# Ledger of designs, part 101: peptides against a protein of PDB entry 3B8E

Target 1, 230 residues: chain A of PDB entry 3B8E
Amino acid sequence: PFLIFIIANIPLPLGTVTILCIDLGTDMVPAISLAYEQAESDIMKRQPRNPKTDKLVNEQLISMAYGQIGMIQALGGFFTYFVILAENGFLPIHLLGLRVNWDDRWINDVEDSYGQQWTYEQRKIVEFTCHTPFFVTIVVVQWADLVICKTRRNSVFQQGMKNKILIFGLFEETALAAFLSYCPGMGVALRMYPLKPTWWFCAFPYSLLIFVYDEVRKLIIRRRPGGWVE

## One batch from the design tools (peptide; made by RFdiffusion4, then SolubleMPNN)

Design b2_p17_5_s2 (from b2_p17_5, 13 letters changed)
Fold by OpenDDE base, seed 5:
Structure b2_p17_5_s2 (fold): chain B 230 residues (1-230), chain A 17 residues (1-17)
Amino acid sequence: as target 1 above (230 residues)
Amino acid sequence: KVKELLEKVEKLIKEKE
C-alpha cells in the first residue's frame, strides 16, 4: 500500500493507525499460528532426506504463498478505496498526482472528475472515510485465509488447534474493526470515520478470489507432488 | 518490520507537525 501511495502520488489510502492495527493486531496472531503449525509439522515429519534443502524450499514456498495472499489483500483494500473515491466524484485516473494539491490546506477548490470543487476539510473527510473501509476489507479478506487454513488436509488434530488460534485472531480482528468503525469519536481521534454497512460486502469478491486461488494451488500440489508450487 | 513501521509513523507525525 505504501509503495503505491509513493509511486502514484494518490491521496493517502490508509492511515498510520490503521497500518499499525494491521501489522500489530491482525498479522501477529496468524503469524504465531503459522509458527506453531510449522513447529508441529516439523516434529511429526520424519527426518527429511535432506533437512537443510527441504526446509529451505518449504519455507520459501510458504513465504511466497503468504506474500501472494498479502498482495491480493492489498489489491482488495485499494479496490475499496477507489470505489469510495469514485462514488464521491474522484475517478482513479484523476487521483494520479493529486496528492500534492489534496494535502495543501490553502487550496480549497480542488476539482473532482466532474468539475465539483472540494474544500480541504471536505477532502480530508473523504480521505478518512476511505481508511476504515480499507481496514475492514483486509479483515474480510483474512476470513478467507481462515477458511483456507481449515481446508488444508493436515491432521484433524492440527486443524483443531489452528482453528482455535485462528478463530481467536479473527474474532480479535473483527472486534477491532467494529470498534474502529463504529465507536463515537474515532473520526476525530484516529481519523477513521464510520463505515456504511454496505462496504463490508465490497471485499467479498476478493475473499472469493483468494479461496479460488488457494484451491487451484492445492489442486496443482496434489497433481504434482514435489513441484515448485508447494 | 515493527521497528521500521514505528520509525515511519514517527516520521509521518513529525511531517504533520
Scores: peptide ipSAE 0.000, ipTM 0.251, DockQ to the pose 0.029
Fold by OpenDDE base, seed 2:
Structure b2_p17_5_s2 (fold): chain B 230 residues (1-230), chain A 17 residues (1-17)
Amino acid sequence: as target 1 above (230 residues)
Amino acid sequence: KVKELLEKVEKLIKEKE
């Protein structure tokens, strides 16, 4: 998210403190839960080959999976960001290069895509309005990603939710999202304004898409072992 | 990643000051 912010020179989609909360509070527990579940599933299914090479391969697979999940989460967050800004009159194309004028306190006539002028205060309210939904979107997408990543090859429907650590991680990240979204003072402390309950559902289509994509991927892997999708 | 993020944040704060 931060790299896209720098490269595209768009208004800041997510606050730095919120990013830290995601990385330390939301991403770590799920990552540990996934690492634990993969280790358990791989240990049960593979005869002990060379423990050094198998551990390295597993670490690489976990790292790649984590990297992919992180990219998918970022895409979901950016989708929510662009939707909110579009609803407020800023189309995605118009946001490109707008950061310089957006962050300038002396420019009070930044035009949106429809020619409406926005004061600095109004722009910052809209910016901070994006932070909470971006975070919540990441959490909701993580629900799908964590459920999907439980198994390398098996359907979610076949394995079920047996990992207590994963369930705990899902509960923790959801509780954290609720706390950050609705606790008084978070707007001042974290630049996260209160979230309308409807925004919790904005990520669901994206989560469903990821779920369907991964189930299809797993189905292909099961039918064609050693294919390009592995 | 957190360390890199912190360094980037510190750079951005310094550039805005």
Scores: peptide ipSAE 0.000, ipTM 0.261, DockQ to the pose 0.025
Fold by OpenDDE base, seed 3:
Structure b2_p17_5_s2 (fold): chain B 230 residues (1-230), chain A 17 residues (1-17)
Amino acid sequence: as target 1 above (230 residues)
Amino acid sequence: KVKELLEKVEKLIKEKE
């Protein structure tokens, strides 16, 4: 998010502190949960042909899957960001290069896509209004990520939701999202203004997309072991 | 090739974090 902010010169979609909260707060328990996840019966039963090379291949495959999911998460966050700004009169194309004027406190007549002028204070309210939904979108998408990370090849429906640590991770992420979204003072401290409940639902399509994508991927892997999708 | 590309992207992301 911060890189795109710099490259595209758009208003800041997510604050640095909130990014740190994601990295440190939401990812830690999930990472632990994966360590305690029951390995797939097929992975455990197959002795690695070459323990060194097969481990590396497995790590690469996991890394690729996480990389793809991470990209979808970022896309989900940016989608939410662009929707919020569009609802406030700023179309995505208009945001390109706008940061310089957006962040200038002395410019109080920045025009939106419809010619409406926005004061610095109004612009910052809209910017900070984006932070909370962006964060929540990431958390909701991470729910799907956590669920799909249980297995490489088996469907989530086959493995089940038996990992208590994973379930705890889901609750922790949700609780953190709720805390950051609705606790008084978060708007001042973290530049995260209170979230309208409707924005929680904006992330669900992306969460579903990740879930469906991974299930389809796993189905293909099961049907064609050693295929290019693996 | 896709794996190599994804590894490069992941490395770039990690280097920027």
Scores: peptide ipSAE 0.000, ipTM 0.216, DockQ to the pose 0.019; fails the geometry check
Fold by OpenDDE base, seed 4:
Structure b2_p17_5_s2 (fold): chain B 230 residues (1-230), chain A 17 residues (1-17)
Amino acid sequence: as target 1 above (230 residues)
Amino acid sequence: KVKELLEKVEKLIKEKE
């Protein structure tokens, strides 16, 4: 999200605090889940015939999977961001390069895509209105990631511990999202305004896309063992 | 709906100021 903010010079889609909450709150659970999965897989693995190559392949697979999933998550967040801004009169094309004028306190006549002028205060309210939905979108997309991680390994026995970690992760992320979205004072303290429940649904198409992507990936891996997708 | 939410937030901010 921050990279696209820099590259595209768009209004800030996520506050620094929100990013920190994502990194520390939502990404920690998947990381812990992976650490437990690795530990459990190491316990269940018969001595790997070649521990160096198998570990490297798994690390690359995990890194690629998380990199790809992270990109889809970012796309989901940005979609929500663009939808919110579009609903407020700022089409995606108009946002390109708008940051400089957007963040300037002295410019009170920034035009939207429809010629409506926005004061600095109004623009900042819209910007901050994007933070919470973006965060919630990331959380909802992460739900899909956690579910996908659960479904990757067909071992019925691995499903039990993974289920507890998954459920805990889902609960923690959801609780954090609810807290940040609906706790009184968060709008002032974190500039995260309360969300309408409808914004939670904006993330579902992306969660579905991640799910479909992972299933397709799994299908490709199953059909071509040893391919570049592994 | 977003405009309505913004207006509500603006009102809440003004009521606290």
Scores: peptide ipSAE 0.000, ipTM 0.242, DockQ to the pose 0.043

Design b2_p17_5_s3 (from b2_p17_5, 13 letters changed)
Fold by OpenDDE base, seed 2:
Structure b2_p17_5_s3 (fold): chain B 230 residues (1-230), chain A 17 residues (1-17)
Amino acid sequence: as target 1 above (230 residues)
Amino acid sequence: KVEELLKKVEELIKKAE
């Protein structure tokens, strides 16, 4: 998120404190929970090759899985960010290069996509309004991500939801999202304004899409090992 | 191939951080 902020020169989509909350409070417990997931049935059927190479492969797979999760989460968050800003009059194309003027407190006439002028205070309210939904979107998307990342090749329906630690992680991140979204003072402390309940559902289509995509991907991998989709 | 592409993207992100 921060890289896109710099490269695209868009208004800040997610605050640093919120990023820290994601890294420590949202991502850490789920990541640990994935380490306790039961081994995939097809992996267990493979005879161990060289233990050194197999460890390296596993580390690479884990790193790649976490990288994929992070990218998917970022995409979901940015989707929500762009939706919120578009609803407030800022189309995605208009946001490109806008950061300099957006962050300048002396410019009180920044125009949106429809020619409406926004004061610095109004812009910052909209910006901070994006922080909480961005975070919540990450959590909601992560529900699907954690489920699909349990296995490399097997369907979620084949593996099941047996990991109690994973389930606990899902509840923990959801509880944290609720706390940060609705606890008084979060707007001042974390620059996370209260979330409208409707925004909890913004990520659901995206989560469903990811889930379906990954199930299809895994199905293809099972039918054609070493294929282009792997 | 998709996984390899994602890995490359991850590496690019790590370098940019």
Scores: peptide ipSAE 0.000, ipTM 0.247, DockQ to the pose 0.020
Fold by OpenDDE base, seed 4:
Structure b2_p17_5_s3 (fold): chain B 230 residues (1-230), chain A 17 residues (1-17)
Amino acid sequence: as target 1 above (230 residues)
Amino acid sequence: KVEELLKKVEELIKKAE
């Protein structure tokens, strides 16, 4: 998100505080849960890993979690960002290069895509209104990501939800998202304004897409071991 | 623990304002 903010010069979609909350709050427990995930049936058939040469986490699982799926996750967040700004009169094309004027407190007549002028305060309210839904979108997409990351090759339906730590992680990140979204004072303190409950559902299509994508990927891997899809 | 950390951060931000 921050790289796109610099390259495209768009208003900041996700604040530094929210990024910190993701890194420390939503990623830490899930990462631990993955380390204690029950081995797949195919992994259990393998010889014990060499502690000196073998990584604790499989490179393919790392690539899946932080590579392609991570990119889809970021796209989900940006989708929510662009929807909110578009609903407030700022079309995606108009946001390109707008950052300089957007962040200037002395400019109180920034025009949206429809010619409406926005004060600095009004712009910052809209910007901070994007932070919470972006965060929540990440959490909802992570529900699918964490379930997918339980297995490298087996379907979620084959492996099941046996890791209690992962289940706990899902509840923890959801509780954190609810706390940050609805606790009084979060808008002022953390620049995370409260969101409508409907925004929780905005990410569901992306979660479903990721789930379907990975099930198809795993199906291909099962049918063609050693393929390019691994 | 994370919620407690966030509350502490919130308090620090309020003190810095």
Scores: peptide ipSAE 0.000, ipTM 0.265, DockQ to the pose 0.053
Fold by OpenDDE base, seed 1:
Structure b2_p17_5_s3 (fold): chain B 230 residues (1-230), chain A 17 residues (1-17)
Amino acid sequence: as target 1 above (230 residues)
Amino acid sequence: KVEELLKKVEELIKKAE
């Protein structure tokens, strides 16, 4: 997300707070679950199979899977961001290069795609209005990740404790998202303005996309063991 | 606890700004 912000010079789609909430809240639980998974797998994989090759393949698979999922999550967040800005009069093309003027406090006449002038304060309200939905989008997309993890038939029984940690993490993220979205003062404190409940549904297509993507990936892996998708 | 965490995050953000 931050790279696109730098490259495209768009208004900041995800605030530092929201990034920290994602990185510390959202990503930590999966990381912990993976660490426990690796620890349990390492305890169970004490069978003499060449631990270097199997670990490397699994680490690459996991890294690719998480990289791909992370990319889809980012796309989902950006989609929500662009939808919100478009609904407020800023089309995606118009946002390209707008950051410099957007962030300038002295420019109070930034025009949207329809010629409406936006004050600095108004622009920042719209920007901060994007932060919460972006975060919520990530959380909702992570629900799909949970479902994907459960659909890994062979690992579900081994993931009993991890599933609890993951479920707890998703609950925590959802509770945090709800708190940040609806608690009074969060807009001022965290630059996360309250979100209309309807925006939670904006992420659902992306959750479905991730689900479909993972099922297709799994299908390809099952049909072509040792393929480039592994 | 969540409020305390949020305050800590806010403080970290204020320091990073």
Scores: peptide ipSAE 0.005, ipTM 0.273, DockQ to the pose 0.047
Fold by OpenDDE base, seed 3:
Structure b2_p17_5_s3 (fold): chain B 230 residues (1-230), chain A 17 residues (1-17)
Amino acid sequence: as target 1 above (230 residues)
Amino acid sequence: KVEELLKKVEELIKKAE
């Protein structure tokens, strides 16, 4: 999020402290939970792993966890960010290069996509209104991502939800999201204004889409082992 | 092939951090 903020010169989509909460708070427990996940039934049937193959499996798991999940989370968060700003009159194209004027407290007539002028204070309210939904969207997307990452090849329905540590991780990140979203003072401390309950549900279609996509991907892998989809 | 691509992306992300 911060890199895109710099490169695209858009208003800050997510605060730095909130990013740290994601990296340390929401990702740590889930990552540990994946280490304790039950092995896939096909992996369990493999002869004792050659140490060289163990490294390959770890690299694949890391690639999936950090590469795919990170990309999906970013896309989900930015989607929510752009939706909120669009609802407030700022279309995505208009946001490109706007940061300089957006962050200038002396400019009180920044125009939105419809010619409405926004004061500095009004702009900052809208910016900080984006932070909480962005964070919550990441958490909701992580629910799906964590579930699908339980297995590489098998369906979630085949593997089941037996990992108590994973369930705890899901609870922890959800509790953290609720705390940051609704605890008094978070708007001042973390620049996260209170979340409208509707924004929790706005992420659900995206999470569902990712879940369905991954299940389809796994189905293809099972039908065509060694295919390009792996 | 997709996994290899994801690995490359991960490496790029690590370098950017």
Scores: peptide ipSAE 0.000, ipTM 0.236, DockQ to the pose 0.019

Design b2_p17_5_s4 (from b2_p17_5, 13 letters changed)
Fold by OpenDDE base, seed 3:
Structure b2_p17_5_s4 (fold): chain B 230 residues (1-230), chain A 17 residues (1-17)
Amino acid sequence: as target 1 above (230 residues)
Amino acid sequence: KVEELLKKVEELIKEAE
């Protein structure tokens, strides 16, 4: 999120502290849970294969899975960000390069895509309104990704429901999302304004699209092993 | 190939963090 903020010069989609909460709080526990699940799967699959080669393959599979999940999460968050700004009159194309004027407190006549002028205070309210839904969208997308991972292998569905670490991770990220979204003072402390309940649901269609996309990708890979889709 | 590209992007993101 921060890299795109710098590269595209868009208004800040997510606060730095919130990014740290995602990186340390929401991503760490799922990462550990997947590492444990794979380690258990490898322990169970200990046929006398060369442990060095099997470990390398597993590390690559883990890295690929996390990379895909992280990309999907970022896309989900940005989708929500662009939807909120579009609803407030700022179309995605108009946001490109707008940061300089957006963050200038002396400019009180920044125009949206429809010619409406926005004061600095109004712009910052809209910006901070994006932070909480962005974070919640990431959490909801993580739920979907975890469900998808469970459905990939029939064995993983049974193991995933028994994986206490995974369940704990889901609980932790959800509790953190609820805390940051609804605790009084978070708007001032973290620049995260209270979340409207409707924004929880805005993430679900995106999560469903990602689910469908991943299933279609898997089907293509199964039909054409070694294809360009890999 | 797409997975390799995604891995490279992830590595670049990690290096930038």
Scores: peptide ipSAE 0.000, ipTM 0.244, DockQ to the pose 0.020
Fold by OpenDDE base, seed 2:
Structure b2_p17_5_s4 (fold): chain B 230 residues (1-230), chain A 17 residues (1-17)
Amino acid sequence: as target 1 above (230 residues)
Amino acid sequence: KVEELLKKVEELIKEAE
């Protein structure tokens, strides 16, 4: 998210404190929970080849998986961000390069895509309105991500939801999202304004898409072991 | 690294404010 903010010079989509909450409060517990997931039947049947090379391959695979998950989460968050800003008159194309003027408190006539002028205060309200939905979107996307990441090749339907720690992680991140979204004072403390309940559903189509995509991917991997999709 | 970048941006934002 931050790299896109710098490269595209768009208004800040997510506050740093919120990012910290994602890293420590949302991502950490689920990530730990995945370590306690039952070993996939296919992995247990595979004889270890060279322990040194296999460790390196596993570390690379884990790093790539976490990198991919992070990218997917960011895409979901940015989708929500662009939707909110578009609903407030700022189309995605118009946001490109707008940051400098957006963050300048002395410019009170920043125009949206429809020629409406926005004061600095109004712009910051809209910006902070994006923070909470962005965070919640990440959490909702993580529901799908955590479910799909517990297995490498097996379908979710084959592996099941047996890990109690994973389930706890899902509840924890959801509870945190609810707390940050609705607790009084979060707008001042975390620059996260209260979330309209409708925004909880914004990520659902995206989560479903990821789920379907991963199930198809895993199906292909099972049919063609060692293929390019692995 | 991302956290460091975020801190730098926060500093830049504070300076720009």
Scores: peptide ipSAE 0.007, ipTM 0.305, DockQ to the pose 0.025; fails the geometry check
Fold by OpenDDE base, seed 5:
Structure b2_p17_5_s4 (fold): chain B 230 residues (1-230), chain A 17 residues (1-17)
Amino acid sequence: as target 1 above (230 residues)
Amino acid sequence: KVEELLKKVEELIKEAE
């Protein structure tokens, strides 16, 4: 997200405080839950492999899979960001290069795609209104990510939701998202304004995409053991 | 990475003052 912000010079889609909340608040408990679940369901059932070559290959493939999932998460967040700005009169093409004027406190006549002028305060309200749904989108997409990462080879339908720690992690990140989105004072403290409940559903197509992607990947692994997709 | 983020937050707080 930050790289696209720098390259495209668009208004800031996600604040640093929000990024910190993701990295520290939402990822830690899920990571611990995955460590326990993987040991029970998949890793312990693997046949002895060459510990040097096969470990390195598996680590690279896992890293690539996480990288791809992370890209889909970012795309989901940016989709939500562009939809909100478009609803407020700023089309995606108009946002390119707008950052300099957007962040200037002395420019109070920034025009949207329809010729409406926006004051600095109005622009910042809209920007901060985008931070919350971007965060929520990431959380909703992470639901799918956490569920699919329970096993490397087994379908979610085969494994089920047995790990209580994983379930707790899902509730924790959702509760954090709700707190940051709706608690009074979060707009001032964290620059995260309240989110309309309808925006929680905007991320669902991307969660489904991740789920389908991983199920297809796992299906390929099951049909072709030892392939490059593992 | 967390330390870098904390530094960035501190910078943003200073800019907001």
Scores: peptide ipSAE 0.005, ipTM 0.290, DockQ to the pose 0.030
Fold by OpenDDE base, seed 1:
Structure b2_p17_5_s4 (fold): chain B 230 residues (1-230), chain A 17 residues (1-17)
Amino acid sequence: as target 1 above (230 residues)
Amino acid sequence: KVEELLKKVEELIKEAE
């Protein structure tokens, strides 16, 4: 997300707070779950299979899977961001290169795609209105990740404790998202303005996309063991 | 706990600004 912000010079789609909430809240639980998975797998994989090759393949698979999922999550967040800005009069093309003027507090006549002038304060309200939905989008997309993890038939029984940690983490993220979205004062404190409940549904297509993507990936892996998708 | 986490995050943001 931050790279696109730098490259495209768009208004900041995800605030520092939201990034920290994602990195510390959202990504930590999967990381912990993976650490426990690796620990359990290392305890169980004490069988003499060449631990270096199997670990490398699994680490690469996990890294690729998480990289791909992370990319889809980012796309989902950006989609929500662009939808919100478009609804407020800023089309995606118009946002390209707008950051410099957007962030300038002395420019109070930044025009949207329809020629409406926006004050600095108004622009920042719209920007901060994007932060919460972006975060919520990531959380909702992670629900799909949970479902994907459960659909890994062979690992479900081994993931009993991890599933609890993951479920707890998703609950925590959802509770945090709800808190940040609806608690009074969060807009001022965290630059996360309250979100209309309807925006929670904006992420659902992406959750479905991730689900479909992972099922297709799994199908390809099952049909072509040792393929480039592994 | 969430409030404490939020306060910590707020502090981190203030330090990063």
Scores: peptide ipSAE 0.005, ipTM 0.281, DockQ to the pose 0.048

